# Ledger of designs, part 146: peptides against a protein of PDB entry 4BOS

Target 1, 163 residues: chain A of PDB entry 4BOS
Amino acid sequence: PVLTRTVVPADNSCLFTSVYYVVEGGVLNPACAPEMRRLIAQIVASDPDFYSEAILGKTNQEYCDWIKRDDTWGGAIEISILSKFYQCEICVVDTQTVRIDRFGEDAGYTKRVLLIYDGIHYDPLQRNFPDPDTPPLTIFSSNDDIVLVQALELADEARRRRQ
Target 2, 163 residues: chain A of PDB entry 4BOS as posed
Amino acid sequence: PVLTRTVVPADNSALFTSVYYVVEGGVLNPACAPEMRRLIAQIVASDPDFYSEAILGKTNQEYCDWIKRDDTWGGAIEISILSKFYQCEICVVDTQTVRIDRFGEDAGYTKRVLLIYDGIHYDPLQRNFPDPDTPPLTIFSSNDDIVLVQALELADEARRRRQ

## One batch from the design tools (peptide; made by RFdiffusion4, then SolubleMPNN)

Design b1_p29_5_s2 (from b1_p29_5, 16 letters changed)
Fold by OpenDDE base, seed 4:
Structure b1_p29_5_s2 (fold): chain B 163 residues (1-163), chain A 29 residues (1-29)
Amino acid sequence: as target 1 above (163 residues)
Amino acid sequence: SAEREEMLALWEEDPERALALAEERARAA
């Protein structure tokens, strides 16, 4: 099995498209972003005590208005929220640093998904199988550390291509 | 505030630590 990158559109919503892809088992839907933005805003708005200005960097209301814009970038805050919502560990491998940031690693989730990040753009990762009747896997066991190694290898290759 | 600036910096530098700190502060609040 080989871990591969699926390139999603390089728009302001690449994070949401990528997360949707992996949590839905490999469904590419570039139109999913507005709904996911609204979902995040709904979650944040529902708990202003937890999602405070100190955490968000904006007031709760300002953040909700901001994240629902179609031109604002998602990042670590949104990933952490989506990890909790989908009840899965979200692992982001950074091609610039060749490091993996693991969101939700201490939550006890049984599954993990993987994204690759280059400092600007997010893409989803999937494991492909030689059997044509076996679809690619995007949701992995939280105990599958091999997939993390494979993700680091992809990041290292990407870094070498730039250098 | 200093708290806000610290959080924003951590989100940029170390998202894992930022998440941990955010959860800690949320529990304390």
Scores: peptide ipSAE 0.036, ipTM 0.431, DockQ to the pose 0.025
Fold by OpenDDE base, seed 2:
Structure b1_p29_5_s2 (fold): chain B 163 residues (1-163), chain A 29 residues (1-29)
Amino acid sequence: as target 1 above (163 residues)
Amino acid sequence: SAEREEMLALWEEDPERALALAEERARAA
């Protein structure tokens, strides 16, 4: 089995498209972003005590309006929210630093998903199998450390190709 | 506020730590 990336459109919603892809088991749906943006806004609005201005960088209401725009980029805050919503660890491998940022690692989730990030763009990762009749895997055990090693190898290769 | 500026910077530099700090501040509030 080999860990590979699926290239999603390089638009303002690449994070949402990538997360949707991995949590839904490999479904590429670039039109999912508006719904996911609304979902995040709903979650943030429902808990203003936790999602304070100090955490969001703006008022709760301002954030909700901002994230629902079609031209705003998702980042670490949105990843943490989506990790909690989908009850899974979201691991982001960075091709610039060759490091994995883990969201939800201490929450006790039994599953993890992986994204690859180049400093601007997010793509989903999947494990391909040699058997063509076996579909790729996007949801892994939270104890599967092999997939993390494979992600680091993929990131290191990507970094070398850019230099 | 100082807390706001610190959080914004940390989200960019170390998102793992940013999440931990956010949760810590939420529990302490």
Scores: peptide ipSAE 0.023, ipTM 0.384, DockQ to the pose 0.025
Fold by OpenDDE base, seed 3:
Structure b1_p29_5_s2 (fold): chain B 163 residues (1-163), chain A 29 residues (1-29)
Amino acid sequence: as target 1 above (163 residues)
Amino acid sequence: SAEREEMLALWEEDPERALALAEERARAA
């Protein structure tokens, strides 16, 4: 019963791979990025009123073209979009600050997933169980504050390892 | 695994039960 990270490929699509992993219950699919990028672009394109230039920092079309590139990195805006799409809170624990950024916190979602971020790379988090026949848990109750504490502990440990 | 698929399906079918199960597993971990 320990919260652990699964190291995904250190490519420019680590965020998408990580999100896919946790929302799909622990499916590691590094090839998921193109479709997830397309998904985000589709969502953004479908609502130009909400996803305005002010929000995107670029025109709606420019963003869509940009995010679909295989060499662009996802960040907070993409996490927010994915949180809305998957109807879950996405919690990102930062190993440098040992803080959690919560996306979708006020949306009233019943479930949350967790990522760990080291400043440049995202990895998914999962809770492992001693029983080998019990699969790891990647989707948690939005009321499960214990997992947040465990994430902070994991981040703190990661920070210590780098020192 | 079957258990993983069941959990994912439960989130879709019965979120309340999914929450309960997730919390049970969390406390046991």
Scores: peptide ipSAE 0.026, ipTM 0.586, DockQ to the pose 0.022; fails the geometry check
Fold by OpenDDE base, seed 5:
Structure b1_p29_5_s2 (fold): chain B 163 residues (1-163), chain A 29 residues (1-29)
Amino acid sequence: as target 1 above (163 residues)
Amino acid sequence: SAEREEMLALWEEDPERALALAEERARAA
């Protein structure tokens, strides 16, 4: 497919590694997770009224302690927070359902990034170019809806391969 | 493909409808 994935380590921090990869323009840094976990915890702690127990499913303090552990998995809450922090739409294509979940789609961001999710693992998506001297593109215009079609095609192919 | 060409045309007209249709087609494939 035109859109491709970069396989990141299958550790508890694959979401953070994947997000870091796409928002930094294709930088693979598996060691980025602790800082990103702290970042999320800081954001949550800074606004206990907004990040309530009803939203978090646990107290604000409990969440902050939980997310900073090196063995806890990130999900929709963390994606939403990171979308707001990086001021970009985060689109997650699911290979099991072949659907795209869009985070931040109503915020008016001018850019979007894409992840692929298989039910347990996140990987980043990028567009590679034939010219080896041209670096892959990981940040797309929020008006580039063609990339969403390409993501669905990639997910459908992955589903057919059961991956 | 012809299907892709049709989808690209729909993206220009109504991207929200295009996305919905694309998801349906992908799930049905």
Scores: peptide ipSAE 0.005, ipTM 0.264, DockQ to the pose 0.020

Design b1_p29_5_s3 (from b1_p29_5, 14 letters changed)
Fold by OpenDDE base, seed 3:
Structure b1_p29_5_s3 (fold): chain B 163 residues (1-163), chain A 29 residues (1-29)
Amino acid sequence: as target 1 above (163 residues)
Amino acid sequence: SAEREELLALWREDPERAVALYREKVLAQ
């Protein structure tokens, strides 16, 4: 497929690194995680009515303390928050199921970014161009459904390679 | 911090500018 992944470090912060990569247009910064964790915690703390225990699975304060740890993995809650903060749809293609989870799909964002997930690790997705002077594209139109098909193809190939 | 409080306040009013501020000041290496 035309869509490719960039391998980010397999640490507990791969989600944050991957999100940062795609929303920044292809900038790899493994050091971004601590500040992104703090941002998420602050956003959650700022709205305890919305970010309730029912949503978080723990108290607001417990979540804030938890997400700021260096060794906690991000997931759906964090992706949802980052989607809102960066004002873009975040699409996660799962190589185990070959399905896409779309975060922020109902928000009316004009942009979408894509991640690939294998159950324990997130990587960012990008579109490479034949022209070496054209940098990879990581931010797509929210109307570009072709990129979703390409992501599914990439996930399917990844699944086959692991079998 | 005061900086982060400002960032969140800005995010509520102008998310795009808040992201820019975040990149500039919070994620700066």
Scores: peptide ipSAE 0.112, ipTM 0.686, DockQ to the pose 0.025; fails the geometry check
Fold by OpenDDE base, seed 4:
Structure b1_p29_5_s3 (fold): chain B 163 residues (1-163), chain A 29 residues (1-29)
Amino acid sequence: as target 1 above (163 residues)
Amino acid sequence: SAEREELLALWREDPERAVALYREKVLAQ
């Protein structure tokens, strides 16, 4: 089995599309972003003490209005929230640095999902199987460090191709 | 997970209650 990248649309919602893909077991849903944005906004609005201006870079209300727009980008804050909501570790491999940022690694989740990030775009990662009747795997054990190595290999290869 | 599905289902019907449940069951863990 090989870890592969599924290219999602290069729109402002690539993070949400990618997260949805991996947490739903490999379902590409380009229409998932609005709901996911609303979910994040609701969570943030519910805890203004934690999600302060210091964390958000803007007021709680401003962030909520901002993230619900269809043209705003998601990042670390959104990934952290989604990790908690979906109860999984979200690992983002960066093709520029060939490093993995792990969100939720200290939460004790038994599952992990993987994204690949190039500085402006997120794509989901999956493990493909030779058997066409076996669907790709997008949810891995949080103890599966092999998949992290494979992700790093993908990132390194991507970097080499660009350099 | 069952918990995830429950939260998602509840959120679609009652977002505020879903977030409350989320805070109780997820963030309190």
Scores: peptide ipSAE 0.176, ipTM 0.758, DockQ to the pose 0.021
Fold by OpenDDE base, seed 1:
Structure b1_p29_5_s3 (fold): chain B 163 residues (1-163), chain A 29 residues (1-29)
Amino acid sequence: as target 1 above (163 residues)
Amino acid sequence: SAEREELLALWREDPERAVALYREKVLAQ
């Protein structure tokens, strides 16, 4: 099996598109972002005590208005929320540092999904199988550390290509 | 929306079911 990158559009919603892709088993839906943004905004709005200005860097209401825009970028806060909502560990491998940031790692989730991040763009990762009739896998066991190694190798390769 | 609030309420109690409902009724629309 080989871990591969599926390139999603380089728009402001690449995080949401990428997350949707992996949690839905490999479905590319660039139109998913508006609804996911609304979900996140609603979740944040529902808990102003936790999602404080200290956490958000802006008021709760300002964040909600901001994240619902179609031209704002998601990051760690959004990934954390999506990890919780979809009940899966979201692992982001960074091609600049060749490190994996794990979201939801201590939540006890049985599922793990992977994204690749280059500093300005998110793409989903999938495992392709030698048998062409076997569809790619995007949802892994949270105990599958081999996929993490493969992600690091993929990131290292990407780094080398940029250099 | 009212639907979103209902999903959030469900999410707090049964996240997996909320996700399934979200996929079915929101993302699939």
Scores: peptide ipSAE 0.128, ipTM 0.708, DockQ to the pose 0.024
Fold by OpenDDE base, seed 5:
Formats: structure tokens, C-alpha cells, sequence
Structure b1_p29_5_s3 (fold): chain B 163 residues (1-163), chain A 29 residues (1-29)
């Protein structure tokens, strides 16, 4: 089994496309972003006490209007919300720092998914199997630390190749 | 929308069911 990246379109919604890919078991759907943006906006709007300006960096309403645009990039706030909504740990390996940021790590989720991030673009990670008839795995056990090691190795290799 | 509010209400009570319903009724459209 080898951990590999699936390159998704380099558009403003690569985070949402990548998250959808891994949480749905390897389904590429670039059209998922508008609905996912609306979902996040609705979640944020529904709890202005928690999603305050201190958390968002802007007013609740301003954030909701901003995230619903099709040309704005998602980040840590959106990943945190999606981790909670999909009830899984989202691990992002950064090729620039060769470090993994874990979202939802204290929530007790049994599942983890992995993304790779280069500073401007997100791609999903998957485990391929030697048997070509066995579909790739995108949802891992939250106890599977081997996949985290493999992700770090993949990121380190990407850094060395400057990609 | 009414559907969105229903999903969010369900999510607060039963996240797994809400995700399943979301995938079925919203993302699958």
C-alpha cells in the first residue's frame, strides 16, 4: 500500500473539493463547493456567539457573505467546521514545513482523512493497493499513525522536488 | 432554506444522521 495524492483542479475551491473527495471515499466532484460554502455560512450564522469577530477576524455577517463567494479560499476555520460536520479528524500535511496540522484531534473521532497543502493549493491523499481491483482508501482509522508517517514522507519528498 | 435549517437542527442532535441526510438530499442533487 502506497499513499498518493490525487490532483484536483487548481481553483478557488480546491479545499472543498479535496475534503469532499476524502470524506466520500474518493469521489471527485468539483461542483460540491457552492453547497459546502453555503453549509459553512449557515453553520456560522446560526451561532454568532461562538463564531464571533474574534474567531472569524471579521463580523459574522461579513464572513458569511465572504465564504459564499465562489472566488474566496477556505482555510483553518472552514476545515474545523467541516471536521465537526463530517465527524472526522482532518489532517493537513504541509509540504513547505513538512508538518501535519490536525483538526478535530481532541474530539474522539474514529476516522481521519488526509490532505496535502503547498501553501496555496489543497489536494486529497489516498492509499493505493497493489491489487488494481481494490479501490483506494481515503478514510483511515484515527489510530493509524502509519498513514501520518507516510504523509510526512510524501511531503518531504515534495519539498525536495520543490512541488 | 427550510431544508438547510432542518439539517442543521438534526446535526446538533444527531451528527451522523445529519451527514447522511445531507449527502442524500443535498450533495447528491
Amino acid sequence: as target 1 above (163 residues)
Amino acid sequence: SAEREELLALWREDPERAVALYREKVLAQ
Scores: peptide ipSAE 0.121, ipTM 0.703, DockQ to the pose 0.024

Design b1_p29_5_s4 (from b1_p29_5, 13 letters changed)
Fold by OpenDDE base, seed 2:
Structure b1_p29_5_s4 (fold): chain B 163 residues (1-163), chain A 29 residues (1-29)
Amino acid sequence: as target 1 above (163 residues)
Amino acid sequence: SAEREEALALWRADPEAALARARARVLAA
């Protein structure tokens, strides 16, 4: 099996598209962003004590309005929220540094998903199998160290190719 | 876990070393 990258549209919602892709088992839906933005806003609004201004960098309400805009980019805070919502570890491999940032790593989740990040754009990762009848896998065991190795190898290759 | 945190620390500090260790750990298991 080989870990591969699925290129999603390079728009301001690439993070949401990528997360949606991996958590839904490989469903590419570039139109998922508005709903996911609203979902995040709802989650944030529901817990103003946790999602404080100190965490958000802005008031709870300001963040909710901000994230629902169609021109704001998702990042670490959104990944953390989505990790909690989907109850999975989200691993982001950075092609610039060839490092993996893990979100939800201490939550005890049994599954993980992987994204690849080039400093601006997020793409989802999937494991392809030699058997054409075996569908690609996007959700992995949180104990699957092989997929992390493969992700780092993929990132290193991407860095060498300046991809 | 402590093991996981230590591994992550290595990943962040030295990706090449971390990759080598990860391969060794997985392949030796």
Scores: peptide ipSAE 0.021, ipTM 0.437, DockQ to the pose 0.020
Fold by OpenDDE base, seed 5:
Structure b1_p29_5_s4 (fold): chain B 163 residues (1-163), chain A 29 residues (1-29)
Amino acid sequence: as target 1 above (163 residues)
Amino acid sequence: SAEREEALALWRADPEAALARARARVLAA
C-alpha cells in the first residue's frame, strides 16, 4: 500500500474539497464548498460565547459573513470545526516544514483523515492498494501511526522536489 | 464510530438537517 495525494482544483475552496473527499471515503466533489462554508458559519453562529472574537480574530458575525464568501480560504479554525463536526482527527502534513499538525487528537476520536498542505494549497491523502479492485482508503484508525510516517515521507519527498 | 457514521449519513441525506443537528449539539453542550 502506498500513500498518495489526489490533486484537487486549486481554487479558494481546496480545504473544503479535500476534507469532503477524505471523510466521504474518496468522493471528489468541488461543488461541496458552499454548503460546507454554511455548515461552519452555522456552527460558529450558534455559539457566540465559545466562538469569540479572541478565537476567530474577528467578530462572530464578521467571521460568518467572511467564511461564506467563495473567495476566502479556510485554515486552522475551519479544520478544528470540521474535525469536531465529523468526529474525526484531521492530520495536516506540511511540505514546507515536514511536520504534521493534528486537529482533534485530544478528543478521543477513533478515526483520522489526512491532508497535505504546501503553504497555499490543500490536497487529500489516500492509501492505494495494488489490487485494482480494492478502492483507496481515506479513513484510518487514530492508532495507525504508520500512515503518519508515510505522510511525513511523502512531504519530505515533495520538499526535496520543491513541490 | 456510530456517531461519526450518523453525521456523515445525515450530511449526505439532508444537509439542512445536518446543520440543525450541529446547532443543537453546540447549544446543548
Scores: peptide ipSAE 0.043, ipTM 0.635, DockQ to the pose 0.023
Fold by OpenDDE base, seed 1:
Structure b1_p29_5_s4 (fold): chain B 163 residues (1-163), chain A 29 residues (1-29)
Amino acid sequence: as target 1 above (163 residues)
Amino acid sequence: SAEREEALALWRADPEAALARARARVLAA
């Protein structure tokens, strides 16, 4: 089995497209972004005490209006929210640093999904199998350390290629 | 994923309940 990168459109919603891809088992749907942006805004609005200006860098209301725009980027805050909503770890391997940031790692989730990040763009990762009858896998056990190693190898290769 | 399916099912059936659960997870984490 080989961990591979699926390139999603380089639009402002690549994070949402990538998350949707992995949680849906490998379905590419760039049109998912508006709905996911709205979901995040609703979650943030529902807890102004936790999602304070200190965390958001702007008022709760300003953030909600901002994230619902089609040209604003998602990041760590949005990944954390999506991890909690979908009840899975979201592991992001960074090609610039060759390190993995894990979101939801202490929440007790049984599953994890993986994204690759180059400092600007997010793409989803999937495991391909030699057997053509075995479909690619995007959802892994939270105990699967091999997939994390494979992600690091993929990131290191990408860094060498300046990807 | 069973966990993902549950999250989506709850969202479709009762968005307010889904938001409440998400809030609880944020505060508990």
Scores: peptide ipSAE 0.057, ipTM 0.665, DockQ to the pose 0.022; fails the geometry check
Fold by OpenDDE base, seed 3:
Order: structure tokens, then C-alpha cells, then sequence
Structure b1_p29_5_s4 (fold): chain B 163 residues (1-163), chain A 29 residues (1-29)
């Protein structure tokens, strides 16, 4: 088995596309972004006391308007929210540092998904099998440390290839 | 997982309820 990345469109919605891909078991649907942006915005708007200017770096309303645009990127706040919504760890391996940032690691989730990040763009990761009839796996056990090692190896290779 | 399937099912059936549930989980962190 080999861990590989699926390159999704670089349309500033790559985070949402990538998350959707992995949580749906390998479904590439770039059209999912508007709805996922709306999901994030509504969650943030629902509690302006928690999602304060200090946390968001802008007013709650400004953030909600901003994240719903089709040309704005997602980050740690959005990943954290999506982790809780889908009730799984979201592990992001960074090709620049060759390190994994784990979101939801203390929540007790039994499942994890993996993304690869180059500082600008997110792509989903999947485990491919030799059997062509066996579809790639995108959802892993939160106890599967092997996949994390494979992600680090993939990130290191990507770094050397300037990806 | 069962939790994931439940979350997705709720989102499809009642997005507002799903958002409220998601918010609660975020705030509980």
C-alpha cells in the first residue's frame, strides 16, 4: 500500500474540496465548496461571543462575509470546525516543515483523515492498494501511526520536489 | 464511523440542526 495525493483544483477552495474528498471516501467534488463555506460561516455567526475579533482577526460579520467569498482561503479555524463537525481527526502534513498538525487529536475520535499542505494549497491524501478493484482508503484509524509516517515520507519527497 | 454517518445524515436532513450541533461541539472544545 502506498500513500498518495490527489491534486485538487487550485481555486482557493482547495481546503474544502480536500476535506470533502477524504471524509466522503474519495469523492472529488469541487462544487462542494460553497455549501461548506456556508456551513463555516453559519457556525461562526451563531456565537459571536466565542468567535470574537481576537480569535478571528476581524469582526464576526466581516469573517462570515469573507469566508463565503469564492476567492478566500481556509485555515486552522475552518479545519478545527470541520474536524468537530465530521467527528474525526484532520491531520495536515506540511511539506515546508515536514511536520503534521493534528486537529481534534484530544477529542477521542476513532477516525482520522489526512491532508497535505504546501503553505498555499491543500490536497487530500489516500492509501492505494495493489488490487485495482479495491478503492483507495481515505479514512484511517486514529491509532494508525503508520499512515502518519507515510504522510511524513510523502511530505519529505514533496519538499525535495518543491511541491 | 457511526458518528460520521450520523453527522452527514443530519446535514442532509436538517442543515440548521447540523450546524447547531457542530457549533456546540466547537464550543465544547
Amino acid sequence: as target 1 above (163 residues)
Amino acid sequence: SAEREEALALWRADPEAALARARARVLAA
Scores: peptide ipSAE 0.030, ipTM 0.630, DockQ to the pose 0.023

Design b1_p29_6_s1 (from b1_p29_6, 14 letters changed)
Fold by OpenDDE base, seed 2:
Structure b1_p29_6_s1 (fold): chain B 163 residues (1-163), chain A 29 residues (1-29)
Amino acid sequence: as target 1 above (163 residues)
Amino acid sequence: SAAAEALAARVAAREAEADALLARMLAEE
């Protein structure tokens, strides 16, 4: 079994496409972005006390309008929200630093998914199996630290290739 | 939506954890 990268479109919605891919078990659907953006906005709007201007960097309403645009990027805030929504740890391995940022690590989730990030683009990660009849795995146990090591190895290789 | 409201409630229940995590991640960006 080898951890591999699935390249999604390099558009402003690569985070959403990547998250959708891993949480849906390997479904590539770039058209998911508008709905996921709306989902984020809906969640943020529902809790203005927590999602304050101090957290968002803009007013709650401004953020909601902003994130629903098709030309704005998702980041840590959106990943954190999606982690909570899908009830899974989202691990992002950065190819520039070869480090993993873990979102939802203290929430007690039993599942984790992995993304690879190069500073501007997100891609999903999956585990491929030697048996061609066994579909790739995108959702892992939160106790599976081997997959984290594999992600770091993949990121290190990507860094060497400047990816 | 009902799902969003339920999530908001769970987030509020873990506000301290969520805030700390978010702060850490934002500091690294």
Scores: peptide ipSAE 0.018, ipTM 0.483, DockQ to the pose 0.026
Fold by OpenDDE base, seed 4:
Structure b1_p29_6_s1 (fold): chain B 163 residues (1-163), chain A 29 residues (1-29)
Amino acid sequence: as target 1 above (163 residues)
Amino acid sequence: SAAAEALAARVAAREAEADALLARMLAEE
């Protein structure tokens, strides 16, 4: 079993495409972004007290309009929201720092998914198996630390290539 | 709806570690 990266389109919605890919078990659907953006906006709009201007960097309404645009980028706020929504850890391995940011790690989720981030672009990670009849795995146990090590190895290799 | 309210509550209920990571990522952007 090898952890591999699936390159998704660089269409400003790579985060949403990547999250959708991993939570749906390896389904690549770039058309998922508009719906996911609306989902984020709906959640943010539902709690203006928590999602304040201080958190969002703009008014609640401005953020909702902004995130629903097809050319705006998702980030940590969106990842956190999606972690809560899908009830899973979202682990992001950063190729620039070779570190993993784990969203939802203290929530008691039993599942985790992994993304790789290069400072600009998000891609999903999957575990491939030698048996061609066994589909890749994108949803892991929250106790599977081996996959985190493999993710770090991928990130480290990517960093070395850039040097 | 009740479902929407429950989801909103879960989203708003952030664990300390998640908040810290969020802050760090935002600072790096």
Scores: peptide ipSAE 0.020, ipTM 0.493, DockQ to the pose 0.028; fails the geometry check
Fold by OpenDDE base, seed 3:
Formats: sequence, structure tokens, C-alpha cells
Structure b1_p29_6_s1 (fold): chain B 163 residues (1-163), chain A 29 residues (1-29)
Amino acid sequence: as target 1 above (163 residues)
Amino acid sequence: SAAAEALAARVAAREAEADALLARMLAEE
């Protein structure tokens, strides 16, 4: 089995598309972003004490208005929220540093999903199997450290290719 | 696996919740 990336559209919603892909078991749906943006905004609005200005870098209301725009990019805050919402670790391998940032690692989740990030764009990762009738896997055990090694190898290869 | 199926079920439930929430939000606009 090999770990590969599925290239999603290079639009301002690549993070949401990528997360949706991996948590849904490999469903590519670029149209998912508006709903996911609204979902995040609602979660943030529901707990202004937790999602404080110190955390958001802006007021709660300003953030909610901002994230619902169709031309704003998601980042670490959104990944953290989505990790909590889907109750899984979200591991982001960075091709620029060849490091993995783990979101939700302290929550005790039994599953993890993986994204690859190049500094601006997110893509989802999947494990392909030799048997063509076996669908790719996008949800892994949180104890599967081999997939993290494979992600690092993929990131290193991408860095060498300037991807 | 059982764990994967459980996660899929949770994801599906969350998506349904999100759809309902979106419908309410759009109705308020």
C-alpha cells in the first residue's frame, strides 16, 4: 500500500474540501465549503468564552462573518474546530518543513486523517491498495504511526519536486 | 471495521445536523 494525494481545486476552500474528502472516506465535493464555513461559524458563535478574541485574533462576530466569506482561507483554528467536530485527529504534513502538525492529539481520538500542506494549499491524503477492488483508505488508526512516516516521505518527495 | 463503521455513522449524523443548521441559517437571511 502507498500513500498518495488527491489534488483538490486550488480555490480558497481547499482546506474544507480536503477535510470533507478524508472524513467522508474519499468523497471529492468542492461544493461542501459553504456549509462547512457556516458550521464553523455556528460552533464559534455558540461558545464566545472559549473562542475568545485572544484565540481568534478578532472578535467572535468578526470571525464568524469572516469565515463565512467565500474568499477567505481556513487555517489552524478551523482545523482544530473540525477535529473536534468530527472527533478525529487531523494530521497536516508540511512540505516546506517536512513536519507533521497534529490537531486533536490530546483528545483521545482513536482515528486520524491526513492532509498535505505546501504553505498555501491543502490536499487530502489516502492509502491505496494493490487490489483495485479495495477502495482507498482515508481514515487511519491513531496508533498507526507508519502512515505518519509515509506522509513524511511523501512530503519530502514533494519538497524535492518543489510541490 | 467496527470502529470505522462507528465513525462513519457519526460523520453521517454530523452531516445531517449541519444540513439542518444550514437550512435554519438560510431561512433567517
Scores: peptide ipSAE 0.018, ipTM 0.492, DockQ to the pose 0.020
Fold by OpenDDE base, seed 5:
Structure b1_p29_6_s1 (fold): chain B 163 residues (1-163), chain A 29 residues (1-29)
Amino acid sequence: as target 1 above (163 residues)
Amino acid sequence: SAAAEALAARVAAREAEADALLARMLAEE
């Protein structure tokens, strides 16, 4: 088995496309972004006490309007929200720093998904199997630390290629 | 392998970094 990245379009919605891909088991749907953005906005709007201006950096309503725009980039807040919504860890491996940031690691989720981030772009990660009849895996056990090692290997290789 | 062991050690050291990433990513927005 080999951990690989699926390159998604380098648009303002790469985070949403990538998350959708991994949580849906490998479905590439770049058109999912508007609904993903609305989903986040709905979640934020549903709990203004938790999603306060202190957390969002803007008012709850301003954030909801902002995230629903086609040209705004998703980031850590959105990853945290999506982790909670999908009830899974979202592990982001950064190719610039060779770090893995784990969202939802203390929530007790049994599943994890992986993204790779280069500082400006997100892509989803998947495990490919030698058997062509076995579909790629995008949802892993939260106990599978091997996949995290493989993700770091990908990041380290990417960093070396940039040098 | 030695490389795998080193990477595994790095994985262990990268735990609980979500808050730090959040701060960084918010600053980059």
Scores: peptide ipSAE 0.021, ipTM 0.448, DockQ to the pose 0.023

